Peptides against a protein of PDB entry 5OOQ. Designs and how they scored, part 5

Target 1, 227 residues: chain A of PDB entry 5OOQ
Amino acid sequence: YREDVRQVVTHPANALSFLQPGRLVEISVNGKDNYGWGAVVDFAKRINKRNPSAVYTDHESYIVNVVVNTMYIDSPVNLLKPFNPTLPEGIRPAEEGEKSICAVIPITLDSIKSIGNLRLYMPKDIRASGQKETVGKSLREVNRRFPDGIPVLDPVKNMKIEDEDFLKLMKKIDVLNTKLSSNPLTNSMRLEELYGKYSRKHDLHEDMKQLKRKISESQAVIQLDDL

## One batch from the design tools (peptide; made by RFdiffusion4, then SolubleMPNN)

Design b1_p8_6_s1 (from b1_p8_6, 4 letters changed)
Fold by OpenDDE base, seed 5:
Structure b1_p8_6_s1 (fold): chain B 227 residues (1-227), chain A 8 residues (1-8)
Amino acid sequence: as target 1 above (227 residues)
Amino acid sequence: SIYEEKIG
């Protein structure tokens, strides 16, 4: 059920407005490579220059560049290609006991586990020497300050997702969480159907994106630290 | 610097 919510939250119509530079996002690549919380650098619509007619799913249609501080030190980061979310072999987070480094990785929206309600002040040129490490230090500081976890954007209260289909989805999730007698499989299928309807309704995500971006950017930002 | 958005 968390996945169902994640699908809606990370849909371009909702997520892109909250992917400003410095936005904290929790990253899981291919469902196995957990990089933890990283910071958004930027995002762009995914374009395949070799195949301009390539059609991507909504969640794969954008590339988000994120700074992570959990990259395995011996990962072939030099092989990372900008705007290519297909990461080279060996690109992975550091395991326990391994050293990590900061890196900018391109990910899809589908690799976003959560969107945080925090933003870092990002350097203008993240690729300049030492800048990634600065962000990495800030990420460590954030984790230190929020030992119980980084606050996640509330889909309704913060992200203002008021779509009827989404609200129905949320209500169904709530019902499922409270009722022991419900068939989880049947209910999950119903949630998937609702998501499908939601996705189709928001095919014109760009227009929604623009509107939501304006709203998001107009929100007050409270500085927690001078980092 | 670290910022928290206050969505009011």
Scores: peptide ipSAE 0.150, ipTM 0.856, DockQ to the pose 0.325; fails the geometry check
Fold by OpenDDE base, seed 4:
Structure b1_p8_6_s1 (fold): chain B 227 residues (1-227), chain A 8 residues (1-8)
Amino acid sequence: as target 1 above (227 residues)
Amino acid sequence: SIYEEKIG
């Protein structure tokens, strides 16, 4: 069920309006490489210049550039290409006891584990010397302030996902969390239908996304710290 | 600077 929720949340129809610069996102690349919480730099629609006819899944159709502070120090970060989510060999997070550095990595929406309800103030030129390290310091500060975890956007209350099947899914999860013995396993089959609905509305949804982004950017931001 | 969005 958690994966089902993640698929809905990270669908471009829902996620893109919340991927403003500085948005905190929890990153897991290929279900293996956990970078922890990073900060969004920007995103763009995935374009294959070599194969313009390439069709990507909805979750792979956008590339998000994110600053992470958990990159293994000996990773070949110089080989990273903006907007290329196919990471070079050796690009990985630092393990326990290893040194880490800050890096900007391109990821797909499918690599987003969670979207946080926090934003960092991002430098204008993240690629300038020292700027990614500044963001890295801010990420450390966030982790210090939220030892129990960074608050995640509520899909219903914050993201305004109002699909009936999704709401049913959320209700089932809530019931499970309260240890009520209702067997919710039977409804996993409807997720494909849910995704199909989002895919078909994608073209009309891009216009709505731009509008939602503008609305989201205009929302009241409370500064937690003058960092 | 860290910001919390009031997304109501």
Scores: peptide ipSAE 0.232, ipTM 0.869, DockQ to the pose 0.343; fails the geometry check
Fold by OpenDDE base, seed 2:
Structure b1_p8_6_s1 (fold): chain B 227 residues (1-227), chain A 8 residues (1-8)
Amino acid sequence: as target 1 above (227 residues)
Amino acid sequence: SIYEEKIG
């Protein structure tokens, strides 16, 4: 159940600590528009200026700006608004045979398919002329170096998610993957329940803080190349 | 520049 794992990984309590500038993330918008691997520019808590009382789900409560190099060239990129994840009509990745360009798009956490164990060095001003293209070149280089796929963060080993409820959830997923029961729907409901318990049991900010601390203590960064 | 992060 990749989706169940994704829900946990992309939860703000877990994901935000790994959304540093340059972090590679695999992007799928609305479950349809696959932009492939992009690079994180920044993120911010989602604020609705028109409706400050708006409540978003955990996975929609933050906006992540990412550089992609797969934007369809004729997409109305000029209509993109920073920190507005509601993309204009026509914003889509290039299909096979179509020309693509680099663009910065705002996405929700829910649009993150995977978080990579790689980071790019990001320009200070990504919106300056030519900077997005530089990142685009770096993305191509990464893909060249990892033909079998970009390494994905391990939720336990890399992300250091040690919450008991999460571990139980992961164990349950593992069990389900190995022993598919006769009632997948019931099992899915149980996973949702476990996820719900996980998300409700802990304060989001506290969890993030604790995770950040653990990561900082054990993090080593290896430079692969000067790009 | 490309960096790979290793977390022990």
Scores: peptide ipSAE 0.147, ipTM 0.855, DockQ to the pose 0.345; fails the geometry check
Fold by OpenDDE base, seed 1:
Parts: structure tokens; sequence; C-alpha cells
Structure b1_p8_6_s1 (fold): chain B 227 residues (1-227), chain A 8 residues (1-8)
């Protein structure tokens, strides 16, 4: 269901009006390269000069230029071509322990995981010296201010997506989320009550707590995967 | 100074 929501949210009919300069977006390229939250520079309809008759899917039909602050420092950023979403080999986010730099990368709508409910004031000339780094600092500050995560646009309340099938999907997700949050607690309490009567040992209580957590996490993961 | 706008 998460992917279904993402497909609707990132569709051009819905997403483009929220891709103003400075809009925060969470970026995952090719389903593997997670750059985290970046800031939109601009976007344009994808045009293939070599094949003008090329037809792209809806989610690949636009190119969004975004500033990221997680680019691996040794990535061949000089090979990046504006509005070309086919990234050169070696363009990747920094891994743990690696240094990162700020870069502008062209992505498709399909590479957007989430659209944030925040906008940065963007420099007029992002290509000027030091401007990307300024945005990078702003991104770090945003992450600092939102330790629990950057708020995501509500597809219904904020994006005004009113498709009936989508609304039904959202309702189903809400119900599932409610069940996921409530059932583990209720079941955990019952289990604690049940096993607390038998557990005089501190170790057993901790083991039980850990087991409950693992079960809850496992169930949550399974259900989240179904969304 | 960080310039940001939260959209409600």
Amino acid sequence: as target 1 above (227 residues)
Amino acid sequence: SIYEEKIG
C-alpha cells in the first residue's frame, strides 16, 4: 500500500504543483541509492533530443533537479548533466564513514519517496560557488529541528488528492495503522499479565519483553510490507 | 539564518 500511495503522490498530476524551488523531497534513486532529504531546484518535462518521439511513463516524464548533501565525495559529479536522470557510474550517496558533499542531481518523479511539508528559500543561482553548500547547511539544520523526521505532505489534506479509490486506500491504511498500534499494546498487556504471574525472575521478564518486542516488530514489518 | 517555510 505504501508503494500505491507513492505512485499516486508522485504522479505528475499531483506532484508537480508541490515541486516548487526549495521543496524538500526524500530521494531514492533506482530503488537503492538513498540520498535522504534534498531540496528541489527546478523541474522540466523530459525531452529526448535524440528521439523526440520517445514516450516516457508518467513517473519518468519529468526531471527534477534536487540539491542533496549526501553525495559521496569521490563521486564523479562533474559528469552529471542537468536534466539527464541517467546518472553516471559512481554517482552515489556516501556510506557510513564516508565523507559527503553537496550536489545537484537530476531525478525522475519515480525517485521521490516522499514530499515534505517544508520549503527552503533557495539561492537564485544554485550553481554559484558555495550556494549548494548553503543549501546543504540548511538541510542539516532541518534534520536537526525534526529529529523524528521531516513532516510529509498529507496527500488528502495538503495535496488535495480527492480520488475516491485513493481515499479508500488511505482509509484502509489508517485502519491498519490503528490496528498495528493498538493490538501490540493490548496483546502486550495481556501477555504481561499472563506471564507476569509466572515470572518471578527478572531475566524472564526481560526475555519476555524482548520477545514481545520482536513479535510486535515482526508483525509490524509484515503489515507494513503489505501496505 | 535558515530560511524555511512550513506549509499547513
Scores: peptide ipSAE 0.157, ipTM 0.833, DockQ to the pose 0.466

Design b1_p8_6_s2 (from b1_p8_6, 5 letters changed)
Fold by OpenDDE base, seed 4:
Structure b1_p8_6_s2 (fold): chain B 227 residues (1-227), chain A 8 residues (1-8)
Amino acid sequence: as target 1 above (227 residues)
Amino acid sequence: MIYEERIG
């Protein structure tokens, strides 16, 4: 159930409007590398210049650049490329007792464990010397202020996810948190139906955006012929 | 100044 909620929350149709600069997100890369809470720098649609016909899943179709303060100190951070979610070998969070540094890492939406109901003020140029460390200090201060955990966005109240099947899922989770009766199998089939609806809505939105670009490009060409 | 905007 928690994974089902995470998949809906991190879907582009729901997540992107909450990935403003400074938004706190909890990061787990490949379900193994837990960086904890980081701050969003920016995001972009994933484009493969070498294979323009590459089809990505919805959760892999966007790249989010995030500042983390938990990068292992001896990780090859200089090999990190903005908007390339294929992390170099040796890029990992610091383990207990290891020293950490601040880094900007590119992640997919699938690497977001949760979206926080907090936003930091972000420096204008995060690549400037000392700016990542400033954000890193802010992240430490947030963790100090919220010892019981950073508040997560409520999918219904804050994110306004009003899908009936999702609301039923949330009600079931609330009932299960109050009543230990697990029936996990009925929710997986409904999740596939939910994803099918979200995928179609996103495809329509991207088609509209591509159409607007083509219209703008055609208008720009018409203005060049009238000079 | 850490501007914590709580988006409530």
Scores: peptide ipSAE 0.054, ipTM 0.803, DockQ to the pose 0.374
Fold by OpenDDE base, seed 3:
Structure b1_p8_6_s2 (fold): chain B 227 residues (1-227), chain A 8 residues (1-8)
Amino acid sequence: as target 1 above (227 residues)
Amino acid sequence: MIYEERIG
């Protein structure tokens, strides 16, 4: 059920308007490599120059560049290619007792576990010397201020996901959480069907132009005076 | 500097 909510929240129709520069996101690559909370630099539609006819899933159709402060120090970060979400071998988060560095990594929407209700001030040139480390210090300060976890965007209250199919999905999840009586297989099929209806209703190709306008309007960021 | 987006 948490995964079904994550699929809707991270769908381009919902997520992209909240992936402004400095937005905090929780990152897990390939369901294995947990980088923790990072900061969004930018995003772009995934384009395969070698195969322009390549079709990606909705969750793989965009690349999000994020700053992380948990990259293992001996990771081959020099092999990272901008806008290539297929990470080189050896790119991983630091384990307990290992040293970490700051890095910019390209991820897909599918690698987002959660979207935070916080934004960092991002430098104009994140690739300039020392800028990633500045963001890395800010990420450490956020984690210090929120020891119980970073606030996550509420899908309904904050993200304003009012789609009838999503609300039906949420209601079904609530019913399933309260009533253990339904077959897990039947529930997964119904959730996939509802998600499929939601995904088909939102034609993402035209909506990207409208989303860029909405992203500009949502810039009412209140500065937390305590930082 | 951290910004809270008050999405009402």
Scores: peptide ipSAE 0.073, ipTM 0.826, DockQ to the pose 0.313
Fold by OpenDDE base, seed 1:
Structure b1_p8_6_s2 (fold): chain B 227 residues (1-227), chain A 8 residues (1-8)
Amino acid sequence: as target 1 above (227 residues)
Amino acid sequence: MIYEERIG
């Protein structure tokens, strides 16, 4: 069920309008490499220059560049290619007791575990010397301020996901959090129908524009502190 | 500078 919610939340139609520069996102690459909370730099539609006819899944169709402060210090970060989400071998988060550094990594939407209800002020040129480290300090400060975890965007209240099948899913999760009922299979088929609706109904750009408009109308950015 | 985005 958490994965089902994650799939809906990270779908381009829902996620892209919340991937502004400085947006906090929780990052897990390939289901094993947990980088923790990072900050969005930018995103772009994935284009395969070698195979323009390449079809990506919705969750793999965009590349998000994120600053992380948990990169293993001896990772071959020089081999990172901008806008290439296929990470080189040896690119991994630092383990316990290992030293970490700040890095910009390209990820897919599928590598987003959660979207935070917080944004950092991002430097204009993140690739300039010392700028990643500045963001890294801000990420440490956020983690210090939120020891119980960074606030996650509410899919309904904040993201305005009003799809009836999604709302039914959320209700089921609430009921299941109260009653562990064991049938995961019935929910995956409905999720495929939901995904089929998201994929078919909306030019991702028009949905993103509509969501951005709805969000801009209701957004109060509250400055938490003079950081 | 940290911003909390409150979407009503």
Scores: peptide ipSAE 0.069, ipTM 0.822, DockQ to the pose 0.316; fails the geometry check
Fold by OpenDDE base, seed 5:
Structure b1_p8_6_s2 (fold): chain B 227 residues (1-227), chain A 8 residues (1-8)
Amino acid sequence: as target 1 above (227 residues)
Amino acid sequence: MIYEERIG
């Protein structure tokens, strides 16, 4: 159920509006590499230059650049490719007793474990010398201030996820937390239905954005012809 | 500086 909620929350239709610069996100890469809480730099639609026709899942269709302060110090961070979520070998969080550094890593939405209800003030140029470390200090300060954990966005109250099936899922989770009575199969089917709805909504939104861009471009061309 | 955006 937590995973089901995570899948809905991290879906582009819901998550992207909350991935502003400085948004705190909890990061787990490939379900194994836990970087803890990082800060969003930016995000972009995933584009494969080698295969422009590549179809990604909704959760893999965007790349989020995040600052983490838990990168293992000897990780080959210089091998990180911008907007490539396939991390080089050796890119990992520091283990207990290891030293960590700040790094910007590209992740997919699927690597977001939680979206925090906090934002950091982000420097304008995160790639400038010392800026990642500044964010890293801020992340440490946040963790210090919230020893019980960083507050997570409420999917309903904060994220305004109003999908009836999702609300039913949340209610079921609440009921299940009190009574282990719901069939996992029913939740999986509903989750698939939710994904289908969110995917369609997102596609429409992107289509509208593309249409607006085309209209703007067409208007700009018309203005150029009138000059 | 931590901005608590309380999205009310």
Scores: peptide ipSAE 0.068, ipTM 0.813, DockQ to the pose 0.359

Design b1_p8_6_s3 (from b1_p8_6, 4 letters changed)
Fold by OpenDDE base, seed 1:
Structure b1_p8_6_s3 (fold): chain B 227 residues (1-227), chain A 8 residues (1-8)
Amino acid sequence: as target 1 above (227 residues)
Amino acid sequence: SIYEVQYG
């Protein structure tokens, strides 16, 4: 149901009012390139000058410019075109062990994984020398201050999404989360209590952890099918 | 502060 929630949250009718300059958003381009949390610069309706009659889906009908601090250092950032979400080949986030730089990238609403409830104070001219790096430093500081993750906007409480079907979806998710959190921990503690006395080997502990995860995943799938 | 909390 996470994707269903994301589709509703990132719909223009809901998302655009929360894409102010400095808004933190979690970015995943084409479902594979995870840039992490970035900061919104601005957004505009997508216009195809070559094909003015082009009709985009709702989630692809706007372009959001975002500052990221996870761009691979050797990415051809000079080939980036403002308000063109079709990224050149080689534009990607840095992998583990690679150096990263700050960049402004144009993305669609479909590339937003989450919308944070925080906004950075943005420079007036993000394209000026050193300004992207300033935002990058701010992003690092935010991540440091929120080691458990940047808080996400609540679709109901914060975004005021009042669609009845959506509310039902959220309620179902809440019930599932409660069941998944309460039962595995209690059962996990009981399992640890039962098997921990016998687990002198690191391998057994890891196996138990994996088994607990599998059980939880299986229960989650069953519950999802029942909803 | 470098950021502010926005709920709406």
Scores: peptide ipSAE 0.066, ipTM 0.800, DockQ to the pose 0.799
Fold by OpenDDE base, seed 5:
Structure b1_p8_6_s3 (fold): chain B 227 residues (1-227), chain A 8 residues (1-8)
Amino acid sequence: as target 1 above (227 residues)
Amino acid sequence: SIYEVQYG
């Protein structure tokens, strides 16, 4: 049921306020290309200049630029198009034994597996020479510091997602997790239905504003001296 | 420090 939670967490109404520059996010593109933890550069609403009337799903409606340090060295990174989350063929993470480089890739919210509670101090201009590599070094250091994985934001305690529909979703997940005799397919369908209701019920922009307010009120920042 | 814990 991790996917169900992910859908809610990565919904624009919830995720965008946490996608500040430097925010660490775990990245999986197309469900197969795992780049690991990357650092958010920025995000923007997805706009199709050629088709302004294009409608995207909620999770596809924003593009997040992230720095990854796991790009395969021979990937055609020069073919990356800004604000185009459809990555060129050959853009992939390095496999075991392959060399990797740092790159900024545009991803959708749907490519975010997790949102971490860590935020890197980012260079002012990530496109400047050497800056991506600096971030890459930071990412390596963070990964070293957190061998058990970067802590993920708690959707309720940290992200302050207290929406009734979400809470119902979480309760259902909890109940279903405790019931070994449950039909996985039925459970999944029910959760998807609930998510569907959630996504349709809420005004994206208003929800985002409300979330931002809640976050600002309860924001806690702790700097670690060792990094 | 290269990072901070930020819950918001």
Scores: peptide ipSAE 0.588, ipTM 0.956, DockQ to the pose 0.702; fails the geometry check
Fold by OpenDDE base, seed 2:
Structure b1_p8_6_s3 (fold): chain B 227 residues (1-227), chain A 8 residues (1-8)
Amino acid sequence: as target 1 above (227 residues)
Amino acid sequence: SIYEVQYG
């Protein structure tokens, strides 16, 4: 169900209005390269200059430029082409123990795992010296402030997705979560074993809901003193 | 640094 939700959320009809500069998005490229949370620079409709007649799927039809702070330091970032989501070989996130740097990478909507309910104030010129690193510091601070995870946009409450089938999907998810939460075995290893993926999903959802409530009661704009 | 909560 998570993937189904992701497909709807990241569809251009829903996602683009929430991809303002500074929007936090969780990035996974090619289903394997997890860059974590990055910040949107901008986006544009994908245009193939060599083949103007090229037709892309909805999720491949837009390019989103994002700042990540998890790029492997030895990645050939100089080979990155703006608005070209076909990343050069070797472009990857740093693994544990490896050094990382900040980079702007072009991704498709399909590479967005989640859209956060937070925006950073972005530098006017992200390509200027030191600007990416500034965003990188901000990303680290955000992660520090949200140890339980950056709050994700609620598809219904925040994104106002009103598709009937989607709402049904969300309802099913809620029902499952309710069943899990009402089960006396929710905290048991047995349930985790039997419903591992669903249990984890439930926990994440609950954490997100709690965080959203707390944030809603807080200031909409927060200045971080540690930056 | 400043970040903003964005509700749709």
Scores: peptide ipSAE 0.063, ipTM 0.816, DockQ to the pose 0.588; fails the geometry check
Fold by OpenDDE base, seed 4:
Structure b1_p8_6_s3 (fold): chain B 227 residues (1-227), chain A 8 residues (1-8)
Amino acid sequence: as target 1 above (227 residues)
Amino acid sequence: SIYEVQYG
């Protein structure tokens, strides 16, 4: 069920309006490389210059650049290219006992495990010397302040995902969390239908991208701390 | 700076 929720949450129709600069996102690349919480730099529609006719899935159709502070120190970070989610060999998070560094990595929406309800104030030029390290320090501070975990956006209350089937899914998850019995909802057929709805919505979202971003940025923001 | 985004 968690994966089903993640698929809906990270769909472009839902996720993009919440990927403002500084947005905290939890990152897992290829289902195995867990970078923890990072901060969004920017995102863009994925374009293959060598193959303009390339078709990507919805969850792979956008590239998000994120700052992480958990990159393995000996990773070939110099080979990273913005908006190229095909990561060079050796790019990985540090394991326990290994040293880590800050890096900007390009990821797909499919690599987002969670979207937080917090944002960092981002430097204007993240590529300038020392700037990603500044963000890295901020990430450490956030983790310090939230030892039990960074708050995740509520798909219904915050993201306003109101699809009927999705709401049913959420209710069932809630019931399960309270250890009450309920009938399962998520099967492949139903999920395909649900995703189909979002695919159509995504097309409209693309046309209204700028408007949605403006609305998102105008939402109330409370500063927790000055950094 | 760290910000908490509030949603209605």
Scores: peptide ipSAE 0.057, ipTM 0.812, DockQ to the pose 0.325

Design b1_p8_6_s4 (from b1_p8_6, 4 letters changed)
Fold by OpenDDE base, seed 4:
Structure b1_p8_6_s4 (fold): chain B 227 residues (1-227), chain A 8 residues (1-8)
Amino acid sequence: as target 1 above (227 residues)
Amino acid sequence: SIYEERIG
């Protein structure tokens, strides 16, 4: 059920509006590499220049750049490419007893475990010398202030996810937490329907965005001809 | 403050 909730929360239709610069997000890459809480730098739609016709899943269709302070010190961070979520070999979080450094890593929405209710002040130029470390210090301070964990956005109250099937899912989770029995299989079947709804909405939004770009481009050309 | 925003 937690994964089902995560899938809905991290869907572009829900997540993107909460991925402002400085937003705290909990990061797990490929379900294995846990970087802990990081801070969002920016995000962009994933574009494959080599294969423009590439189709990505909804959760892989955007790249989020995040500052983490848990990168293993000997990781080849110089090989990181902005907006390329395929991380080079050796890029990993520091294990217990290892030294860590701050780094900006590109991740997909699928690598977001949780979205926090807090946003940090984010430097305007994160690539400038010392700026990542500043964010790293802030992350350490937040972790110090929240030893039991950074507060997570409430999907219903904060994110305003009001889909009926999702609400039913949340209710079932609440029932389970109170040690009442529920039918897990029914919830899984409904999740596919939810994804379908979100996907359709997202597709329409992207179509509108593309149309607006085309209109803007055409207007720019007209202005050049009038000059 | 280190925080830009807090929701909730």
Scores: peptide ipSAE 0.496, ipTM 0.942, DockQ to the pose 0.418
Fold by OpenDDE base, seed 5:
Structure b1_p8_6_s4 (fold): chain B 227 residues (1-227), chain A 8 residues (1-8)
Amino acid sequence: as target 1 above (227 residues)
Amino acid sequence: SIYEERIG
């Protein structure tokens, strides 16, 4: 059920509006590389220049650049490619006893474990010398101030996810946490339905954006012809 | 403050 909630929360239709610069997100890459809490730099729609027809899942369709302060010091960070969420070999979080550094890594929405209810003040140019380290210090300070964990956005209260099926899912989770009696299969099916709804909504939104762009381009062409 | 905002 936690994964089900995560899928809904991290869906573009819900997550993107909360991925402002400085937003804290908890990061797990490939289900094994836990970077802990990082800070969002920016995000962009994933574009494959080599294969423009590439279709990504909703959770893989955006790249989020995040500052982490847990990168293993000997990681080949110089091999990181902007907007490529396929991380080079050797890019990993520091293990216990290892030294860490700050790095900006590109991740997919699927690599977000949780979205925090905190937003850091972010430097305008994160790539400038020392700026990543500044964010890293801020992250350390946040972790110090919140020893019980960084507050997570409430999907309903904060994120305003009002989908009835999601609300039912949340209620079922609450009931399950108190009573073991709910059928996991029913909840999974509902999640799939919910996911389908979000996907359709997102597709429509993107279609509208593309349409607006085409209209704007068409108008620009008309203006050029009138000149 | 180290953080800019918290959504309530």
Scores: peptide ipSAE 0.232, ipTM 0.901, DockQ to the pose 0.408; fails the geometry check
Fold by OpenDDE base, seed 2:
Parts: C-alpha cells; sequence; structure tokens
Structure b1_p8_6_s4 (fold): chain B 227 residues (1-227), chain A 8 residues (1-8)
C-alpha cells in the first residue's frame, strides 16, 4: 500500500507542482541507493536526443535534479551527465563510516520515496563553487531540527489529491494499520484505475503546455513581423 | 538560512 501511495504521489500530475526549487525529497535510486533527504534544484521533461521517439513511463518521463549531501566521496561524480538519470557505476551514497560529499544528481520521479513539506532557500547558481555545500549544510540543519523525521506532504491535505478512489485507499491504509483485513487485490485494481485517471490528467496538462508554447511562439512571430 | 515553507 505504501508503494501504491508512492506511485500516486510521485506521478507527474501530482508531484511536479511540488518540486519547486528547494523542495525536500527523500531519494532512493533503484530501490537500493538511499541518499536520504535532498533538495530539488529543478526538473525537466526527459528528452532523449538520440531517440526522440523514446517513450518513457510517467514516472521516468521527468528528470529531477537534486542536491544530496550523502554522496560517497570517491564516487565518480565527474562522470555525472546532466539530465541523464542513468547514473554511472560507482555513484552511490556513503555508507556508515564513509565520508560524503554534496552532489547534484539527476533522478527520475520513481526515485522519490517521499516529498517533504519543507523547502530550502536555494542558491541561484547551484553549480557555483561552494553552493552545493551550502545546501548541504542546510540539509544537515533540517535533519537536526527534525530528529524524528522530516514532515512529509500529506497527499490529501497538502497535495489536494481528491480522487475518491485514492481517498478510499488512504482510508484503507489507515484501517489496515489497525486491521489487516482489507483485500489487497481490490486495492490494486483501484490503483490501476487511479493511475489511468492521473495519466489522462497528465496528458491534458502536457497538451496545455504545448498549446501555451504554440501561442507564445505565434505571438513572438507576430512581434517580429511588427518590427 | 532555512526558509521553511510549510504548505498548510
Amino acid sequence: as target 1 above (227 residues)
Amino acid sequence: SIYEERIG
């Protein structure tokens, strides 16, 4: 059920509006590499220049750049390619006892475990010398202030996910935390239905963005003709 | 400076 909730929360239709610069997100890459809480730098739609026809899943269709302060110091961070979420071999979080460094890594939405209800002030140029470390210090301070964990966005109250089936799912989770009796199969079917709804919403959102771009482009052309 | 923006 937690994964089901995560799938809904991290869907572009829901997540992107909360991935502002400085947003805290909990990061797990490939289900193995836990970087802990990082801070969002920015995000962009994933574009494969080599294969423009590549179709990504919804959760892989965007790249989120995040600052983490848990990168293993000997990780080949110089091999990181901007906007490539396929991380080079050796890119991993520091283990206990290892030294860590701040790094900006590109991740997919699927690598987000949780979206925090906190934002950091982000430097204008995160690539500038010392800026990542500044964010790293801020992350440490946040962790110090929230020893019991960083508050997570409430999908309903904060993210305003008002889908009835999702609400039912959330209620079931609450009940299951008390009673194990709900049939998992029914929830899976509902999740698929929910996912379908979100996919449609996302498509509409993308269509609107495209339309806005076209309008902007057309206006730009008109302005050029008036010059 | 940690700007805590809580969405309430």
Scores: peptide ipSAE 0.093, ipTM 0.853, DockQ to the pose 0.373; fails the geometry check
Fold by OpenDDE base, seed 1:
Formats: structure tokens, C-alpha cells, sequence
Structure b1_p8_6_s4 (fold): chain B 227 residues (1-227), chain A 8 residues (1-8)
């Protein structure tokens, strides 16, 4: 259901009003290139000058320029074209152990994983020397302040999405989350009670912990698949 | 300074 929520949230009718300069967005390009949280510079309707009759899907009909601080340092950033979401080959986030730089990348709405409930103050001219790095520092500071993650906009409370089917979806997700959170604890306590009576050995406690972790991981995977 | 605006 997470993807269903994302589709609704990132639809132009809902997302565009929250893509002000400085809005934090979590970026995943083509479902594989995770840039983490970036800051919105601006957005525009996608126009194909070569094919004016081109019809884009709703989620591909706008281009959002975002500052990221996770661009691989050796990426050919000079080949980036403003308002062209077709990224050149080699444009990717830095992997673990690689150095990163700040860059402005054009993305589609479909590349937005989440919209944050935070907005940075943006420089007037982001293309000026050092301005992207300033935003990059701000992004690092935000991540430092929110070690448990940047707060995401609530689709209902913050974004005021009032579609009945969407509300039903959200309610269903909430029920599932409640069940998933309550069952492991209840089952873990019951398992702990059941096994605690038998577990005089350190090894059994570790096995239980591992089993609980596996159950939790399995439930998390199921949740990811079901949501 | 980081200006942070949160939407209520």
C-alpha cells in the first residue's frame, strides 16, 4: 500500500502545492538511484519541444529541480540539462566509501519517494558558486537534527487529501500497522513467557532474540509487500 | 542558520 499512497501523494493535484523552494523531498530515480533527502529549487510543466504532442503521465508531466548532496563526485554533472529528467549515463548517487558533491538534478514527480514536512531557506541563485554547497550543509544539518528520519507530510492532516478511497486506504494501513506492532509484542511476550520458563541457558535467549528478529524482519517484508 | 518551516 506504500506505493499506492505514494502515487496519490505525488500526483500533481496534490504534490505541486507542496513543492515550494526549499521543500525537502526524498528522491529515488528510476527506483534504483537513491539520493536521499534533497531540497526543491523549482518545478515546471514538462514540455517536449521536439514532440509538442507528447502526452506524459501525470507523474511524469512535471519536472522538479532538486538540490542533492549525495551525487557521486565523478558523475558527469556538466552534462545535466535543466528541466531534462533523462539523466546522462553515470549520473548516480555516491555509494558507501565514495565521495559526494552537491548537484541540482531534474526529476519527475515519480522520483519523489516522500515529501518532507520541512522547508529550507533557499538561496536566490542556486547556480551561483557555493550556493549548492550551502544547501548541502543545510541538508546535513537537518539529517543531524532528525536522526530518526525527517518528518514526512501527513497526506490527510497536512496535505488535506480528502478523497474517500484514499482515506479508506489510510485507515487500512493504520489497522495493519497496529496489528503488526501489537502482535509481535504480544507474541514476543508470550514467547518470552513460554521460553523463559524453559530458558535457563544463555543460548536459548540468543536464539529467541534471533527468532524474534527474524519474525520481525519477515513481518516487515510482508508489510513492505502489502503496503 | 537553517530556516525550517513546518506545515501544521
Amino acid sequence: as target 1 above (227 residues)
Amino acid sequence: SIYEERIG
Scores: peptide ipSAE 0.120, ipTM 0.862, DockQ to the pose 0.486

